# Ledger of designs, part 5: peptides against a protein of PDB entry 4U39

Target 1, 302 residues: chain A of PDB entry 4U39
Amino acid sequence: SIKVIGVGGGGNNAVNRMIENEVQGVEYIAVNTDAQALNLSKAEVKMQIGAKLTRGLGAGANPEVGKKAAEESKEQIEEALKGADMVFVTAGMGGGTGTGAAPVIAQIAKDLGALTVGVVTRPFTFEGRKRQLQAAGGISAMKEAVDTLIVIPNDRILEIVDKNTPMLEAFREADNVLRQGVQGISDLIATPGLINLDFADVKTIMSNKGSALMGIGIATGENRAAEAAKKAISSPLLEAAIDGAQGVLMNITGGTNLSLYEVQEAADIVASASDQDVNMIFGSVINENLKDEIVVTVIATG

## One batch from the design tools (peptide; aimed at target 1 V263 S272)

Design b1_p9_1_s4 (made by RFdiffusion4, then SolubleMPNN; from b1_p9_1, 5 letters changed)
Fold by OpenDDE base, seed 1:
Structure b1_p9_1_s4 (fold): chain B 302 residues (1-302), chain A 9 residues (1-9)
Amino acid sequence: as target 1 above (302 residues)
Amino acid sequence: ARKITVILS
């Protein structure tokens, strides 16, 4: 089974966005120290952590409170994760609960033998230096606790959105990018396409790889496959080129009109941007909701 | 050498 755990406010917003976009083949768990915020989750499983420590009042933007809250609730987290083959841990880094609890939850998943993937955001620069420093500490702890850590730099989202985009919409786009990172991997396992991958293929690319970079490209029209692939490998979300990556996982998602030629064209573009000795695995997914759109997700590991 | 794994269903 595949489990997605949203940790704290940002992680739970991302999980809500995944549920709203009908991401299939995954079980959703919402984790928070704030009981009122947790009640707003759309996840089937809702877990309040650190009930004794916080009394449901949240972590007060303190990562040490988030950490201790997850440690207090370790047995409940273990029970919720038991039997998972893969666990996604999603959080907005820089806060109290997400920053402190996500590494603890990830370690629990890894200790249970699940392929553990972190999908987390760095705060926007406008959220202030304190959040950036807290996020850096949380990301460091996540790297030790996961098989692969995808870090989304929120400031790079500002390069994708219009300059007039309201701050609230920029946060919604961060939630959407977290959704795309989880879905881009989970769909390769859970959703049939023209080219399917199994869990063993994904595990080969993602097991004990440390930090990963994610690029996303979306396009429509006659050259949509090539355009989507070019956008993915040049994505502002890529803090570095995919050149030098030891592994590449690629998802090519399209509507029912997705052709094998388009899949091959997209794969060839990503392969041409990658090292000659890269271990590249690609899958295709059919999503009837995309109509004329193609979405290419590239995850570079190593 | 590029190792591309393609699994066709």
Scores: peptide ipSAE 0.009, ipTM 0.468, DockQ to the pose 0.559
OpenDDE base, seeds 2, 3, 4, 5: peptide ipSAE 0.008, 0.009, 0.011, 0.007; ipTM 0.412, 0.455, 0.493, 0.466; seeds 3, 4 fail the geometry check

Design b1_p9_2 (made by RFdiffusion4)
Pose (drawn by RFdiffusion4):
Structure b1_p9_2 (pose): chain A 294 residues (1-190, 197-206, 209-302), chain P 9 residues (1-9)
Amino acid sequence: SIKVIGVGGGGNNAVNRMIENEVQGVEYIAVNTDAQALNLSKAEVKMQIGAKLTRGLGAGANPEVGKKAAEESKEQIEEALKGADMVFVTAGMGGGTGTGAAPVIAQIAKDLGALTVGVVTRPFTFEGRKRQLQAAGGISAMKEAVDTLIVIPNDRILEIVDKNTPMLEAFREADNVLRQGVQGISDLIALDFADVKTIMKGSALMGIGIATGENRAAEAAKKAISSPLLEAAIDGAQGVLMNITGGTNLSLYEVQEAADIVASASDQDVNMIFGSVINENLKDEIVVTVIATG
Amino acid sequence: ARNVVTLLS
């Protein structure tokens, strides 16, 4: 019983993307103060929060509103989260609802005893000061409210995509990366949570590599461990979760080769959760998701 | 040595 909760617009898209990618084994909850944006969620459960406060008009990039909105819906949320063994709280930080509400929601989930993993994006630098400041204040709050917070620096999306990809696609990729963050773990729980719990505090950074071809598992792993999303050296990690995903042509040669690349870059006595998952919708593509904690 | 929980599909 693992629940992925998209909070605010940032999470709304990630949840959509996850659903779009048919990520299995999770119950999705889209939570928003913005009734209009929420009605775009492909989530079966759409929780409008702060209905009394925001009247479906959203938080206006005011985290305080997203918070008060979440606090207002404190009871509705717990109801939705009860029974969750694990809650992914996925949101965009810098907003109102995502920045405000996610900590409230993730804290509720944490109090509910669920393994609370918050997976959020820090706003692109270009989103400006308000976005940066609020997320920083928000990411700070997400850390206090989750067991593990995987923070995806959107600015690093721009290093990854072609220098000329339009902004719309840059935001879109942030959504996918958020989805890639949650799927990177949720695919490994579809197992004693104390395992993953022992891997889940402090902040967490993740990396992703995608490759195709003859030498792809290594290409993917190398790209994953070196990825711009992954800002710090993995040898600094106390725990590392690795996810290898490929087509039905995923060989153990490829799997271990990528594992060897991720492993050699990690500390030798590192705790590690490693999985490889077959995605029939993949052909020659292979995706390594690496999440380091420490 | 590493402590690894391996979840191969």

Design b1_p9_2_s1 (made by RFdiffusion4, then SolubleMPNN; from b1_p9_2, 6 letters changed)
Fold by OpenDDE base, seed 5:
Structure b1_p9_2_s1 (fold): chain B 302 residues (1-302), chain A 9 residues (1-9)
Amino acid sequence: as target 1 above (302 residues)
Amino acid sequence: SRKITALLQ
């Protein structure tokens, strides 16, 4: 089974966005120290952590409180994650609960033998230096606790949105990019396409790989596959080129009109931008909601 | 040698 665990406010917003976008084949778990915020989750499983420590009043933007809250609730987290083959841990780094609890939850998932993938955001620079420093500590702790850690630099979202985009919409786009990172992997296993992957294929690319970069490209029209692939490998979300990655996971998602030729064309572009010795796997997913769009997601590991 | 593993099922 695949489980997605949203940790703290940002992680729970991302999980809500996944549920709203009907991401299939996954079980959703919401974790928070704030009981009121947790009640707003759409997840089937809702877990309040650190009830004795925080009394449901949240972590006060302190990562040490988030950490201790997850440690207090370790047995409950273990029971909720039990029997998962794969666990996605999603969080907004820089806060109290997400930053402190996500590494603890990830370690619990890994210790249970699940393939553990972190999908997390760095805070925007405008959220201030304190959040950036807290996020850096949380990201460092996540690297030790996961098989693969995808880090989304929120400042790069400002390069893909309009300059007049309201701050609240920039946060919603960060939640959407977290959704795209989880869905881009989970759909390869859970959703039939032209080229299916199994869990063992994904595990081969993602096990004990450390940091990963994610690129996304979306296009329409006659050359949509090539354009989407080119956008993915040049994505502002990539803090570095995909050249030198030891592994590449590629998702090519289209509507019912997606052709095998388009899949091959997109895969060849990503392969050409990757190292010659890269272990590349790719899957194709059919999403009837995309109509004429193709979405290419690239995850570079190592 | 790039191993592209595509499983067409």
Scores: peptide ipSAE 0.015, ipTM 0.553, DockQ to the pose 0.563
OpenDDE base, seeds 1, 2, 3, 4: peptide ipSAE 0.007, 0.008, 0.012, 0.006; ipTM 0.514, 0.504, 0.533, 0.409

Design b1_p9_2_s2 (made by RFdiffusion4, then SolubleMPNN; from b1_p9_2, 6 letters changed)
Fold by OpenDDE base, seed 4:
Structure b1_p9_2_s2 (fold): chain B 302 residues (1-302), chain A 9 residues (1-9)
Amino acid sequence: as target 1 above (302 residues)
Amino acid sequence: SRKITELLQ
């Protein structure tokens, strides 16, 4: 089974966005120290952590409180994660709960033998230096606790949105990018396409790889496959060029009109931009909602 | 070309 755990406010917003977008084949778990925020989660499983420590009032933007809250609730987390083959841990880094609890939850998942993938955001620079420093500590702790850590640099989202985008919409976009990071991987396992991957294929690319970057490309029209692939490998979300990656996981998602030729064309572009010795796997997904759109998601590991 | 941001919504 695949489980997605949203940790703290940002992680829970991302999980809500996944549910709203009908991401299939996954179980959703919302984790928070704030009981009021947790009640607003759309997840089937809602877990309040650190009830004794915080009394449901949240972590006060302190990562040490988030950590201790997860430690207090270790047995409950273990029970909720038991029997998962894969666990996604999603969080906004820089806060209290997400930054502190996500590494603890990830370690619990890994210790249970699940393929543990972190999908986390770095805070925007405008959230202030304190959040950036807290996020750096949380990301470092996540790297030790996961098989793969996908880090979304929120400041790079500002390069793909309008400059006049309200702060609230920038956070919604961060939640959408977190959604895309989870969905881009989970769909390869859970959703049929023209080229299916199994869990063993994904595990080969993601097991004990440390840091990862994500690129996304979307296009329409006659050259949509090539354009989507080119946009993915040149994505602002890629803080480094894909040619330095040791592993590449590629998702080519299209509507019912997605052709095998388009899948091959997209894969060839990504392969040509990658190192010659790269371990690349690619899958295709059919999403009827995309109609004439192709979405290429690239996860670069190593 | 739709901005990626318009499609992630």
Scores: peptide ipSAE 0.010, ipTM 0.524, DockQ to the pose 0.034
OpenDDE base, seeds 1, 2, 3, 5: peptide ipSAE 0.006, 0.007, 0.006, 0.010; ipTM 0.439, 0.447, 0.438, 0.509

Design b1_p9_2_s3 (made by RFdiffusion4, then SolubleMPNN; from b1_p9_2, 6 letters changed)
Fold by OpenDDE base, seed 1:
Structure b1_p9_2_s3 (fold): chain B 302 residues (1-302), chain A 9 residues (1-9)
Amino acid sequence: as target 1 above (302 residues)
Amino acid sequence: SRKITRLLQ
């Protein structure tokens, strides 16, 4: 089974966005120290952590409180994760609960033998230096606790959205990018396409790889496959070029009109941008909601 | 070195 755990406010917002977009084949777990915020989760499983420590009042933006809250609730987390083949841990780094608890939860998943993937955001620069420093500490702890860590630099989202985009919409886009990262992987396993992957294929690319970069490209029209692939490999979300990755996982998602030619064209573009000795695995997914749109997700590992 | 694109059928 595949489990997605949203940790703290940002992680739970991302999980809500995944549920709203009907991401299939995954179980959702919401984790928070704030009981009031947790009640707003759409996840089937809602877990309050650190109830004795925090009394449900949250972590006060302190990562050490988030860490201790997850440690207090270790047995509950273990039971919720038991039997998972794959665990996604999603969080907005820089806060109290997400920053402190996500590494603890990830380590629990890894110790249970699940393929453990972190999908986390860095705070925007406008959230201030304190959040950025807290996020750096949490990301360092996540790297040790996961098989693969995808880090989304929120400041790079501002390069994709309109300059007049309201702050609230920029946060919604961060939640959407977290959704795209999880869905881009989970759909390769859970959702049929023209080229299916199994869990063993995904595990080969993602097991014990450490940091990963994610690129996303979306396009419509006659050259949509090529345009989506070019956008993915040149994505502002890629802090570095793909031409150094040891592994590449690629998802090519389209509507019912997705052709094998379009899949091949997109795969060839990504392969051409990658090293000659890269282990590249790609799958295709059919999503009826995309109609004439193609979405290419690239995850570069190593 | 051949780019091993694993087409998994």
Scores: peptide ipSAE 0.015, ipTM 0.588, DockQ to the pose 0.406
OpenDDE base, seeds 2, 3, 4, 5: peptide ipSAE 0.006, 0.008, 0.006, 0.015; ipTM 0.391, 0.424, 0.337, 0.594; seeds 2, 4 fail the geometry check

Design b1_p9_2_s4 (made by RFdiffusion4, then SolubleMPNN; from b1_p9_2, 5 letters changed)
Fold by OpenDDE base, seed 5:
Structure b1_p9_2_s4 (fold): chain B 302 residues (1-302), chain A 9 residues (1-9)
Amino acid sequence: as target 1 above (302 residues)
Amino acid sequence: ARKITALLQ
């Protein structure tokens, strides 16, 4: 089974966005130290952590409180994660609960033998130096606790959105990018397409790989496959080129009109931008909600 | 791992 754990406010917002976009084949778990925020989760499983420590009042933007809250609730987290083959841990780094609890939850998942993938955001620069420093500590702790850590630099989202985009919409786009990171992997396993992958294929690319970069491209029209692939490999979300990656995981998602030719064209573009010795795997996913759009997600590991 | 080259041929 695949489980997605949203940790703290940002992680829970991302999980809500995944549920709203009907991401299939995954079980959703919302984790928070704030009981009121947790009640707003759409997840089937809702877990309040650190109930004794925080009394449901949240972590006060302190990562040490988030850490201790997850440690207090270790047995409950273990029970909720039991039997997962794969665990996604999603969080906004820089806060109290997400930054502190996500590494603890990830370690619990890894110790249970699940393929553990972190999908986390760095805070925007405007959130201030304190959040950036807290996020750096949380990301460092996540690297030790996961098989693969996808880090989304929120400042790069500002290169994708209009300069006049309201702050709330920039955060919604961060939640959407977290969704795309989880869905781009989970759909390869859970959602049939023209080219199906199994969990073993994904595990070969993501097991013990450390940091990963994610690129996303979306396009429409006659050259949509090529354009989506080119956008994915040149994505502002990529802090480095995919050249030099030891592994590449590619998702090519389209509607029912997605052709095998379009899948090949997109895969060839990503392969041509990758090292010759790269272990690249790709899957094709059919999403009936996509009409004329192709979405290419590239995850570079190593 | 299926090499891309085996699927694109």
Scores: peptide ipSAE 0.015, ipTM 0.520, DockQ to the pose 0.203
OpenDDE base, seeds 1, 2, 3, 4: peptide ipSAE 0.008, 0.011, 0.011, 0.006; ipTM 0.424, 0.491, 0.459, 0.364

Design b1_p9_3 (made by RFdiffusion4)
Pose (drawn by RFdiffusion4):
Structure b1_p9_3 (pose): chain A 294 residues (1-190, 197-206, 209-302), chain P 9 residues (1-9)
Amino acid sequence: SIKVIGVGGGGNNAVNRMIENEVQGVEYIAVNTDAQALNLSKAEVKMQIGAKLTRGLGAGANPEVGKKAAEESKEQIEEALKGADMVFVTAGMGGGTGTGAAPVIAQIAKDLGALTVGVVTRPFTFEGRKRQLQAAGGISAMKEAVDTLIVIPNDRILEIVDKNTPMLEAFREADNVLRQGVQGISDLIALDFADVKTIMKGSALMGIGIATGENRAAEAAKKAISSPLLEAAIDGAQGVLMNITGGTNLSLYEVQEAADIVASASDQDVNMIFGSVINENLKDEIVVTVIATG
Amino acid sequence: RPNTTTLLE
């Protein structure tokens, strides 16, 4: 019983993308103060929060509103979250709802005893000062409210995509990366949560590599461990979760080769949760998701 | 090397 909660617009898209990618084994909850944007969520559960406060008009990039909105819907949320063994709280930080409500929601989930993993994007630098400041204040609050907070620096999306990809696609990739963050774990729980719990505090950074071809598992792993999303050296990690996903042509040669690359770059006595998952919708593509905690 | 919980499909 793992629930992925998209909070605000940032999470709304990630949840959509997860659903679009047919990410299995999770119950999705899209939570928004913005009734209009919420009605775009492909989530079966659409929770409008702050209905009294925001009247479906959203939080206006005011985290305080997203927070008061979440506090207003404190009871509705717990109801939705009860029974969750694990809650992914996925949101865009810098906003109002994502920045404000996610900590409230993730804290509720944490109090509910669920393994609360918040997976959020820090706004692109270009989103400006307000976005940066609010997320920082928001990411700070997400850390206090989750067991593990995987923070995806959107600015690093721009290093990854072609220098000329339009902004719309840059935001889109941030959504996918958020999805890639949650799927990277949720695919490994579809197992004693104390395992993953022991891997889940402090902040967490993740990396992704995608590759195709003859030498792809290594290409993917190398890209994953070196990825711009992954800002710090993995040898600094106390715990590392690795996810290898490929087509039905995923060989153990490829799997371990990528595991060896991720492992050698990690500390030797590191705790590790490692999985490889077959995605029939993949052909020659392989995706290594690496999440380091410490 | 690492203390690894392996989840291979």

Design b1_p9_3_s1 (made by RFdiffusion4, then SolubleMPNN; from b1_p9_3, 5 letters changed)
Fold by OpenDDE base, seed 2:
Structure b1_p9_3_s1 (fold): chain B 302 residues (1-302), chain A 9 residues (1-9)
Amino acid sequence: as target 1 above (302 residues)
Amino acid sequence: GPKATVLLS
């Protein structure tokens, strides 16, 4: 089974976005120290952590409280994650609960033998230096606790949105990018396409790889496959080029009109931008909600 | 379906 665990406010917003976008074949778990915020989760499983420590009042933006809250609730987290083959741990880094609890939850998942993938955001620069420093500590702890850690630099989201985009929409886009990171992987396993991958294929690319980068490209029209692939490999979300990656995981998602030729064209573009010795795997996914759009997601590992 | 593991050799 695949489990997605949203940790703290940002992680739970991302999980809500995943549920709203009907991401299939995954079980959702919402974790928070704030009981009121947790009640707003759409996840089937809702877990309050650190009930004794926080009394459900949240972590007060303190990562040490988030950490201790997860430690207090270790047995409950173990029970909720038991039997998962894969666990996605999603969080917004820089806060209290997400930053502190996500590494603890990830370690629990890893100790249970699940392929553990972190999908986390760095805070926007405008959230201030304190959040950035807390996020750096949380990301460091996540690297030790996961098999692969996808880090989304929120400031790069500002390069893909209009300059007049309200701050609230920038956070919604961060939640959407977290969704795309999880879905881009989970759909390869859970959702049939023209080219299917299994869990073993994904595990080969993602097991004990450390940090990963994610690129996303979306296009429409006659050259949509090529354009989407080019946008993915040049995505502002990539802090570095995909050249030098030891592994590449690619998802090519289209509507019912997605052709095998388009899948191949997109794959060839990503392969040409990767090292010759890269272990590249790709899958295709059919999403009936996509009309003329192709979405290419590239995850570079290693 | 065919697993396209493109092992770029």
Scores: peptide ipSAE 0.012, ipTM 0.535, DockQ to the pose 0.143
OpenDDE base, seeds 1, 3, 4, 5: peptide ipSAE 0.010, 0.007, 0.009, 0.006; ipTM 0.527, 0.448, 0.476, 0.375; seeds 1, 5 fail the geometry check

Design b1_p9_3_s2 (made by RFdiffusion4, then SolubleMPNN; from b1_p9_3, 5 letters changed)
Fold by OpenDDE base, seed 1:
Structure b1_p9_3_s2 (fold): chain B 302 residues (1-302), chain A 9 residues (1-9)
Amino acid sequence: as target 1 above (302 residues)
Amino acid sequence: GPKATLLLS
């Protein structure tokens, strides 16, 4: 089974976005120290952590409170994650609950023997230096606790949105990028396409790989496959080129009109941008909601 | 090159 656990406000917003976009084949768990915020979650499983420590009033933007809250609730987290083959831990880094609790939850998942993937955001620079420093500490702790950590640099989202985009829409786009990162992997296992992958293939690319980079490309029209692939490998979300990666996981998602030729064209573009010795695995997914769109997701590991 | 696992169509 695949479980997605959203941790704190940002993680729970991402989980809500996943549910709203009908991401299939996963169980959703919402975790928070704020009981009022947790009640707004769309997840089937809602877990308040650190009830004794926080009394449901949240972590006060303190990562140490988030950490202790997860430690207090360890047994409940273990029971919720039990029997998962794969666990996604999603959070907005820089806050109290997400930054402190996500590494603890990830370690619990890993200790249970699940393939543990972190999908987290760095705060925007405008959120201030304190959040950036807290996020750096949380990301460091996540690297030790996961098999693979995908870090979304929120400032790079500002390069893919219009400069007049309202701040609230920039945060919604961050939630959407977290959704795309989880879905780009989970669909390879859970959703049939032209070319399927199994969990063992994904595990080979993602097990004990540390930090990963994610690129996303979306296109329409006659050259949509090539355009989507080019956008993915040149994505502003890639803090470095995919050259030098030891592993590449690629998802090519399209509507019912996705052709095998388009899949091959997209895969060849990503392969040409990768090292010759890279372990590249690609899957194709059919999503009827995309109609004329192709979405290419590239995850570079190692 | 990229690894393909199971071709469905």
Scores: peptide ipSAE 0.010, ipTM 0.546, DockQ to the pose 0.349; fails the geometry check
OpenDDE base, seeds 2, 3, 4, 5: peptide ipSAE 0.007, 0.007, 0.006, 0.008; ipTM 0.399, 0.393, 0.469, 0.393; seeds 2, 3, 4, 5 fail the geometry check

Design b1_p9_3_s3 (made by RFdiffusion4, then SolubleMPNN; from b1_p9_3, 5 letters changed)
Fold by OpenDDE base, seed 1:
Structure b1_p9_3_s3 (fold): chain B 302 residues (1-302), chain A 9 residues (1-9)
Amino acid sequence: as target 1 above (302 residues)
Amino acid sequence: GPRATVLLS
């Protein structure tokens, strides 16, 4: 089974976005120290952590409170994650709950023997230096607690949205990128396509790999496969080129009109941008909600 | 080259 655990406000917003986009084949868990915020979650499983410590009033933007809250609730987290083959831990780093609790939750998942993947955001620079420093500490702790950590640099989202985009829409786009990262991997296992992967293939690329980079490309029209692949490998979300990666996981998602030729064309572009010795695996997914669009997601590990 | 398992729907 695949479980997605959203931790704190940003993680829970991402989980809500996943549910709204009907990401299939996963169980959703919402975790928070703020009981009022937790009540707004769409997840089936809602867990308040650190009830004694925080009294449901949240972590006060303190990562140490978030950490202690997860430690207080360890047994409840273990029971909620029990029997998962794969666990996604999603959070907005820089806050109290997400930054402090996500590494603890990830370690619990890893200790249970699940393939543990972190999908987290760095705060925008405009959120201030304190949030950036807290996020850096939380990301460092996440690296030790996961098999793979995908870090989304929110400032790079500003390069893919219009300059006039309201701040609230930039945060919604960050939630959407978190959704795309989780879905880009989970669909390879849970959703049939032209080319399927098993969990063992994904585990080979993601197990004990540390930091990962994610690129996303979306295109329509006659050259949509090539355009989507080119956008993915040149994505602003990639803090570095995918050359030098030890592993590459690629998802090619399209509608019912996705052709094997388009899948091959996209795969060849990503392979040409990768090292010759890279362990590259790719899957294709059919999503009936994608009419004329192709979405290429690239995860570079190692 | 890329590794893939082909299951055509």
Scores: peptide ipSAE 0.012, ipTM 0.558, DockQ to the pose 0.344
OpenDDE base, seeds 2, 3, 4, 5: peptide ipSAE 0.006, 0.006, 0.010, 0.009; ipTM 0.414, 0.455, 0.574, 0.398; seeds 2, 3, 5 fail the geometry check

Design b1_p9_3_s4 (made by RFdiffusion4, then SolubleMPNN; from b1_p9_3, 6 letters changed)
Fold by OpenDDE base, seed 3:
Structure b1_p9_3_s4 (fold): chain B 302 residues (1-302), chain A 9 residues (1-9)
Amino acid sequence: as target 1 above (302 residues)
Amino acid sequence: GPKAILLLS
């Protein structure tokens, strides 16, 4: 089974966005120290952590409170994660709960023997230096606790949105990028396509790989596959080129009209941008909600 | 054959 655990405000917003976009084949868990915020979760499983420590009033933007809250609730977290083959831990880093609790939850998942993938954001620079420093500490702790850590630099989202994009929409786009990171992987396992991957293939690419970069490309029209692939490998979300990655996973998602030729064309573009010795695995996913769109998700590991 | 995009560092 695949579980997605959203940790704190940002993680729970991302989980809500996943549910709203009907990400299939995953169980959703919302975790928070703020009981009021937790009540707004759309997740079936809602877990308040650190009830004694915080009294449901949140972590006060303190990562140490988030950490201690997860430690207080360890047994409950273990029970909720038990029997998962794969666990996605999603959080907005820089806050109290997400930054402090996500590494603890990730370690619990890993200790249970689940393939543990972190999908987290760095805060925007405008959120201030304190959040950036807290995020850096939380990301370091996440890296030790996961098999793969996808870090989304929120400042790079400003390169893919209009400069006039309201701050609230920039945060929604961060939640959407978190969704795309989880869905880009989970769909390869849970959603039938032209080319299906098994969990063992994904596990081979993602186990003990450390940091990962994600690129996304979306296109329409006659050359949509090639354009989506080119956008993915040149995505502003990639802090580095995909050259030098030891592993490449690729999701090519299209509508019912997605052709094997389009899948091949997109895959050849990404392979040509990757090292010759890269371990590349790919899946194609059919999403009936996609009309003429192709979405290419690239997650570079190693 | 077609190969897929996921970059793991």
Scores: peptide ipSAE 0.032, ipTM 0.511, DockQ to the pose 0.170; fails the geometry check
OpenDDE base, seeds 1, 2, 4, 5: peptide ipSAE 0.025, 0.008, 0.007, 0.010; ipTM 0.632, 0.400, 0.441, 0.423; seeds 1, 2, 4, 5 fail the geometry check

